# Ledger of designs, part 236: peptides against a protein of PDB entry 3ESW

Target 1, 322 residues: chain A of PDB entry 3ESW
Amino acid sequence: NNIDFDSIAKMLLIKYKDFILSKFKKAAPVENIRFQNLVHTNQFAQGVLGQSQHLCTVYDNPSWHSIVLETLDLDLIYKNVDKEFAKDGHAEGENIYTDYLVKELLRYFKQDFFKWCNKPDCNHCGQNTSENMTPLGSQGPNGEESKFNCGTVEIYKCNRCGNITRFPRYNDPIKLLETRKGRCGEWCNLFTLILKSFGLDVRYVWNREDHVWCEYFSNFLNRWVHVDSCEQSFDQPYIYSINWNKKMSYCIAFGKDGVVDVSKRYILQNELPRDQIKEEDLKFLCQFITKRLRYSLNDDEIYQLACRDEQEQIELIRGKTQ

## One batch from the design tools (peptide; made by RFdiffusion4, then SolubleMPNN)

Design b2_p27_4_s1 (from b2_p27_4, 18 letters changed)
Fold by OpenDDE base, seed 5:
Structure b2_p27_4_s1 (fold): chain B 322 residues (1-322), chain A 27 residues (1-27)
Amino acid sequence: as target 1 above (322 residues)
Amino acid sequence: SENLNELLEKLLKMFLQEWLKEEASKY
């Protein structure tokens, strides 16, 4: 009896697709109750939900993408990408072009476009005067600063001229295209928007221990890739745990298609206690938010994303065994 | 690039693992 392996494979694929799609149907009443109770009783869960409501959707703005593309030196960027692709990329296929693009955007952003601001320059004394700046504390935004989603303003006094300089911590990424300076928050915020403006699949990664970075989905590597604009880093998830010896508890990735605990990718040693939420409740929370983000997608889109999610989970499990 | 067969094998293993977890929760 010739086992029709093709018929069996097709039947298994249909059943698997139906099974996956069943998980993304409308949440059961019990799941909604569990979710509501969790976000009302657990502060960490409430924080993750609050971040998801912003970070999962804010960068999907076509008007912002246009402004970004009009602001960047696209001729320089594509010239550099084309040069590197022509050198080595043809042997690896067309999908590697996006990896070269992200690497060039990292270079361009750090070297040509954006600046690290530990302390601002004195507004009166001009450039290269940050050494003369003494922090006085932080305050709320003024009327002008408030237009650009500013939560706090750091205040500095110049030791040379005695004048006050304000360093507003803008959360509006379009304002950051003008100011072109900040710390990890401003860097990651604007760089996430930049990557999204090129039509890339990008996630914003929040670390509880006061750092933030991106992940890009590489079609060439067929996985999520670590991207840190501050470090000009591509595919180096180990830099925090190994190179910095940073102690960490949680890394959560926020994207348009889901919220994922990516702690296993970045926390390789010196793990801090994960005591903010039960592991089962965190898993449930991320899955529940992800399900809500996918409610408008068709069955094929849901299936493709679910396959991607499972491949990522396999990767994260295997990475602990190497 | 993982060939189609390797991908299918992974999907089948994942399906079996998920199915086993769901069945184990019923007993």
Scores: peptide ipSAE 0.020, ipTM 0.488, DockQ to the pose 0.051
Fold by OpenDDE base, seed 1:
Structure b2_p27_4_s1 (fold): chain B 322 residues (1-322), chain A 27 residues (1-27)
Amino acid sequence: as target 1 above (322 residues)
Amino acid sequence: SENLNELLEKLLKMFLQEWLKEEASKY
């Protein structure tokens, strides 16, 4: 009997697809109970859920994308991308062009567009007066600051003139297009929106030890790529653990299609205790949120994303990230 | 056909389990 190997291969592929898709079916009642109990009893889990409810969807706003694209110097950006692409003589097509775009956006954002603000300038004395500013603490927003999703305002006194300067920590990325200054939070928030406005697949990475950055899915590299707007860094996940010798416990990536523990990509040494949640519960939590984010997708979209997730997990296990 | 489907599911599960174990043991 001639074994029809082609038919067997097709059946295996169908069964494999069905098996993968079965993981993304609507949660069973027992999984819902486990989820509810976890977020009710574990503060870290509640925090991850709260962040996912915002960060996974907030940047998928067409109105914001339009405002961003109208605000940026697109002519300069594309001119620079075209110039750098032409220098390398790459015949690799449109996919590599997007990597050049992200690199130029990093340059443009840090060099031309946004400013690091350790201390604000004195509102009375003018520019380059931050050295004269003494922190007095933080307070709640006033009525005007509250219009722009401001939770905290840092208060500074000028040692020269004695006047008070307010530094509101705005969470509205559209307000950040106006203010054009901040720390890692403001940088990452606006830069995530900028990347999304170009139609890119982007995740917001939260580190428990007070840093945040992005990941971009490179179609050329066929993987998630580290992107830090503060550092003008592309594909350098090691900078925190190795270059900064930073101690870290958790790095969680938030995107429209899922929530992923990416700690293995960034925590290469000096790992802090992961004592905030059980590893199995964190894995369950991320998978459960990811499943919910994908409920409206078709089977082919779910399967493609699941294959991408599997490749990422293999990469993270193998330590293949540079 | 049912017996073949069950066998294929079993083989796929076994393969995936062994593959995951092997990958986990290499690193």
Scores: peptide ipSAE 0.018, ipTM 0.467, DockQ to the pose 0.060
Fold by OpenDDE base, seed 3:
Structure b2_p27_4_s1 (fold): chain B 322 residues (1-322), chain A 27 residues (1-27)
Amino acid sequence: as target 1 above (322 residues)
Amino acid sequence: SENLNELLEKLLKMFLQEWLKEEASKY
């Protein structure tokens, strides 16, 4: 009896595909009730939902992508990418080109394009005067600042000239293409849009302990890759826990196709209590939002993304064996 | 059956695990 192993394998793959697809069908009434109760009773869950409503979709704007590509020095960027790819990339295959692109975008963004702003320069005294600036606190945006999705404005007084300088915390990434300065929030916001503008699969990672960064899906590495524009960092998820000795509780990744708890990738030591939500409820929440984001996708897209999700979950359980 | 699906998921996870080891050994 020659067991047709190929036929059995094909049948198993079909059954598995059907099983996976069944998980992404419309939510049952009980799941909807659980979701509603969770977001109404748990503040952390409400926060994750609120962030997902913005971060999962805001960067998928073709008009913004065009503005970004028109603003960047694409000739310089591609010249540098092509130069680095020509050295070593041809031996590793064409899929590595996007890794070289992301690495160059990190370089370009930090070195040539964007600036860190701990304190603004004095509007009157000019450049390199931030040392003379004393914080007076924060206030609401004025009428002009309000046009650019500004929630707060930091106010500074110059110790030299006595003038007031406003540092609006803009959330409009298009305004950040003009201002070209900020902290981790502004850096990550604009850099996420930049990566998306090149057609890349990108997630925004929110850390509860006041940091934010990106993840890029590398086709070459076949996984999500840590990307921090502030640090010019590529594939260094350990920098926060190990290098900074940062204490963290939650890292949540927000993308167009899902919301994922990526805490295990980044919280390698100095873990803070995860007491904001039950682990089962957080898992349910992320899965529910992810399912909702995929409602318009076809069966093949759903299956491919589900396979990617399972690969990521395996990676997160094992830890990177360095 | 839910039991068959769990078994298939386990087998696929095992396959992915071995594949990831093989890919990691190339670099």
Scores: peptide ipSAE 0.019, ipTM 0.474, DockQ to the pose 0.097
Fold by OpenDDE base, seed 4:
Structure b2_p27_4_s1 (fold): chain B 322 residues (1-322), chain A 27 residues (1-27)
Amino acid sequence: as target 1 above (322 residues)
Amino acid sequence: SENLNELLEKLLKMFLQEWLKEEASKY
């Protein structure tokens, strides 16, 4: 009896798909209990959940995307993208164009659009007066600042004129299109929205050790790519551990389709103790949240995302960007 | 057919588990 290898292969593929899809079925009662217990007993888990409830969905706002696209110099951006794309001899329609777009958006954002703010300029003395500013501390937002999702306002006194300047730490990325200044939080927040506004698959990466950045899914590279707007960095996940010699414990990526521990991509040396949660519990938590985020997707979408997840897990295990 | 399906699922699960362990041990 000739073994019909093609039939067996088809059956295996079907069973593989079914097996993958089975992981994304509605959570069993035991999983729900485990999840509830974890988020109620572990502060880190509660923090990850809280961040996921915001970061996984906030950037999927079509009205915000329109405002972003209306605010950016798209003519300049695409002119520069087209120029660099043509210079490297790529044909129109190649998936690599999106990588050039992200690289130009990094350039444009850092060089032309947004400003790093260690200290604000004095509102009275004008531009380039931050050197005259003395921090007085932080306070709650006023009535106007509160309209733009502001939790904290840094207060500065001008040594020259004696006036007080407020630096609201806005979490509303639309307000950041106006203010065009901030630190890593504001940079990453607005830049995440910018990338999303171009229809890109983007994750917000939170590092426990007070840094944040993005990941973009490159269809050309077929993987998640490190993107740091503050550093104008594309595909350089090593910059923190190697170049900065930064000590880190956790890097968690938050996207519309999932929450992923990406620590292995970024923590290459000088790992801090991962003592905030058990590794098994963190893995469970991320999977559980991811499963919830995908509950409305069809089987084909779930399967495609699961294949992407598997490829990412292989990459993270291998420690090599393919 | 049901026995074959269960066997295939079991084999696939075992394969994936062992493969992931092996990949995790290489690094």
Scores: peptide ipSAE 0.021, ipTM 0.478, DockQ to the pose 0.058

Design b2_p27_4_s2 (from b2_p27_4, 17 letters changed)
Fold by OpenDDE base, seed 5:
Structure b2_p27_4_s2 (fold): chain B 322 residues (1-322), chain A 27 residues (1-27)
Amino acid sequence: as target 1 above (322 residues)
Amino acid sequence: SSEINKKLEEKLKMFLEEWIKKVASEY
């Protein structure tokens, strides 16, 4: 009896696809109840949900992408990418071009485009006067600042001229294309939009211990890659735990196709207590939000994303065993 | 790693169990 192994393999693949699809299509009433109870009873869960409602969708704006592409020096960017690709990229295949693009965008953003703002310059004294600035506290936005999704304005007094300078913490990334300054929040916000504007798969990573960065899905590396615009860092997830000796509890990635606990990628030592939510509830929460984000996708898209999710989960396990 | 294999085995087991249940319900 010649066992038709090819027929068996095809049958198994079909059944596996059906199994995966069934997990994404069927919302059991019990899961909805569990989700509602979790977000109503757990503040951390509510925070993750609230962030997902913004971060998973806000960057998928074609109008914003156009504005970004019109604002950046694309000629310079592509010239630099082409130059680096011409050196080594042809040997590694066409997919590496996007890695060179992200690396150039990191360079361009930090070196040519955006500025770190620990303290603002004095509006009266001009450039390079931040050393003379004393913080007075924070206020709510004025009527103009409120147009650009500003929650907080830091107030500074110049020790030289005595004038007040306002540093609005804008959350509108289009306003950040104009202001071109900020801290980790503004950097990550605008840089996430920039990467999205090039048609890249990008996630926003929130760390509970007051830092934020990106992940980019590299087709060349076939995985999510750490990207920190503040640090001009590509594929260096260890920098926080090892180089900074930062203590961390949670890192959550937010993308259009899902919410993922990526703590295992970044928390390599000095782990803080994960006491904000039960691990099983966090896993459930991320999966449930991810399922909702995928409701409009077709069966093939759902299957491909599920395969990618499984690969990432395997990678995250391997990283702990090395 | 033993942990990766265990996770893969658990996933495969879950798939097989659901598949068996589905097949058994058709018979």
Scores: peptide ipSAE 0.017, ipTM 0.458, DockQ to the pose 0.049; fails the geometry check
Fold by OpenDDE base, seed 4:
Structure b2_p27_4_s2 (fold): chain B 322 residues (1-322), chain A 27 residues (1-27)
Amino acid sequence: as target 1 above (322 residues)
Amino acid sequence: SSEINKKLEEKLKMFLEEWIKKVASEY
């Protein structure tokens, strides 16, 4: 009896595809009840849901992409990408070009485009006057600031001239193209939009311990790649746990196609207690939100994304993010 | 037949998960 291994393999692949697709069908009533109970009873779950409702969709705005591309020095960016790409002897059309693009965007953003703002410069005294600024606290936005999705304004007094300078914490990334300054939140927000504007597959990573960064899906590396605009870092997920010795509990990635607990990629040591939610409930929550985000996708798109998800889960188990 | 298919799918999933873990441990 010649076992037709090819026929068996084809049948297994069909069965596997059907099985995967079955997971992404409309949620059963029991799953909806579990989800509702979880988000109503667990504050962390509610927070993840709230973030997903914004972060998973906000950057998929074609009008914003156009504004970004019109604002960036694309000639400089592509010149530098082409230069570095050519130095390494790569042929045109290789998927690795996008990795060079992301690396140049990291360089360009940090060195040429955006500024870190611990304290603002004095609006009256001009540039390089932040050392003269004393924080007075925070307040709500004024009428103008409110137009740009501003929740908080930091207030500073200049020790030299006595004038007040406002540092609005804008959440509108288009406003950030004008202001060209911020902290990790503004950096990650605008940089996420920038990467999206180049048609890249990008996730926003939220860390509970007050940091945020991106992940880019490299077609060349065939995985999610750590990207931190603040650090000009590409594929260095270890920098927080190892280099900074940062203690962390949760890292959650938010993208158009899903929400993923990526804590295992970044929390390599000094793990804080994961006491905000049960692990099984967090896994369920992320899967449930991911399922909802994929409801409009066809079977082939769902299958491809599910294969990507499985590859990522394996990567995260193995710790082979290096 | 539906229960058997679910059990087979679960077994296949477990097999694939284990196989993928194994293959990926060898790379």
Scores: peptide ipSAE 0.022, ipTM 0.472, DockQ to the pose 0.069; fails the geometry check
Fold by OpenDDE base, seed 2:
Structure b2_p27_4_s2 (fold): chain B 322 residues (1-322), chain A 27 residues (1-27)
Amino acid sequence: as target 1 above (322 residues)
Amino acid sequence: SSEINKKLEEKLKMFLEEWIKKVASEY
């Protein structure tokens, strides 16, 4: 009896698609109860949910994308991308062009566009006066600063002139296009919006140990790629654990289509205790939020994303970026 | 049964690989 392997394969695929789609159906009442109990009883879970409500959707703003594209020197960016692509990219196909674009955006952002701000310059003494600045602490925003989603203002006194300089920690990325300065939070926030403005699949990665970065989905590499605007880093997930010898417990990626624990990509050594939530509860939480983010998608979109997720999970289990 | 399972696994693997490539090319 010649087993029709092609018929069996087709049937398996249909059943597999249906099985995958069944996982993304509306949550059962029991899952909703588990989710509500988890978020109400676990502060880490509540924090992940709160971040997802902002980070998963805030960057999907067409008006912001237009403002970004109008603000950047696109002629310079594309000139540099075209130049690097002409050297090495033609042999690798058209999909590699986007990797060159992200690498140039990293260069442009760090070298030409944005500034690191450990301490602000004195508003009275002018440029290159940050060395004279003493921190006095932090306070709430004033009426003007509050217009730009500012939660905290760092206060500095100039040792030379005695004047106070305010450093508002703006969370409005459009305001950051004007100020063009900040720390890892401001860098990652604006850079995430920049990448999104080019139509890229981007996630915001939150590390519990006070760092943040991006991931970009490379169509050329067919995987999520580490992107750190502060470091001008592309595909170097090891920099934190190995180069910095940073101790870390959790890295959570937030994107429009899902929330993913990406800790295994970045925590290669010096792992801190993962004691904030049970591993099963974190997995459930990320899956539950991901289901909610996908409720409006069609079956084909859900299926494509689910397969991308499975590939990523295999990558994360193998611990080798292929 | 072992040979049938091996051929099924190979076909499933090839299909998964082709499907993975196809899904990857549609992005």
Scores: peptide ipSAE 0.017, ipTM 0.457, DockQ to the pose 0.432; fails the geometry check
Fold by OpenDDE base, seed 3:
Structure b2_p27_4_s2 (fold): chain B 322 residues (1-322), chain A 27 residues (1-27)
Amino acid sequence: as target 1 above (322 residues)
Amino acid sequence: SSEINKKLEEKLKMFLEEWIKKVASEY
């Protein structure tokens, strides 16, 4: 009796697809109760939920994408991408072009477009006067600053002229296209929007220990790639744990299609206690939010994303990002 | 026995990865 192995394989594939899709069906009442109890009783879970409600959707704004593309020097960017692609990219196929684009956007953003701001320049004394600035503390936004989703304004006094300079911490990424300065929060916020404006799959990574960065899904590498605009870094997830010797507890990635604990990608040594939530509850929370974000997707989209998620989980278990 | 089990787990993971990749490409 010749076992029809091809028929068995096809049947197994169908059953596997059905099994995967079954995980993304509407949440059972017991799962909803568990979720509600978790976000009401655990402050870390509430924080993750709150961040997901903003970060998973805010960058999917076509009007913002248009404003970004109108503001950037696209001619310079594409000229540089084409130049680097012409050297080495043709041998690797068309999918590598997006990796070259992201690398150029990192260069362009850090070198040509955006500035790091430890202290603002004095509004009265002009450029290169930040050394003369003394911090006085933080205040709420004024009426003008409040138009641009500003939660906090840092106040500085000039030691030379005695005038006050305000440094508003804007959360509106469109305002950041004008101001072109900030710290890690402003850098990551605007750079996430920039990458999204090129039609890329992007996640915002929040680290509990006061840093933020991006991940982009490379079709060439077929995985999520670390991207830090502040560092002009591409595919260097080790820079925090190894190069900086940074101690970290949690890294959570927020994207339109899901929320993922990516701590294993970035926390390679010097791990801090993960005591803010039970590991099982964090896993449940991320899966539950991810499931909600996918409610409007069709079965094929759900299946493709689920396959990508499983590949990422295998990668994270192996510790092989390279 | 522990080294053999680790190698078997690694081989099983690689097999599952290749299988998932193949499955994802056929649909």
Scores: peptide ipSAE 0.014, ipTM 0.448, DockQ to the pose 0.243

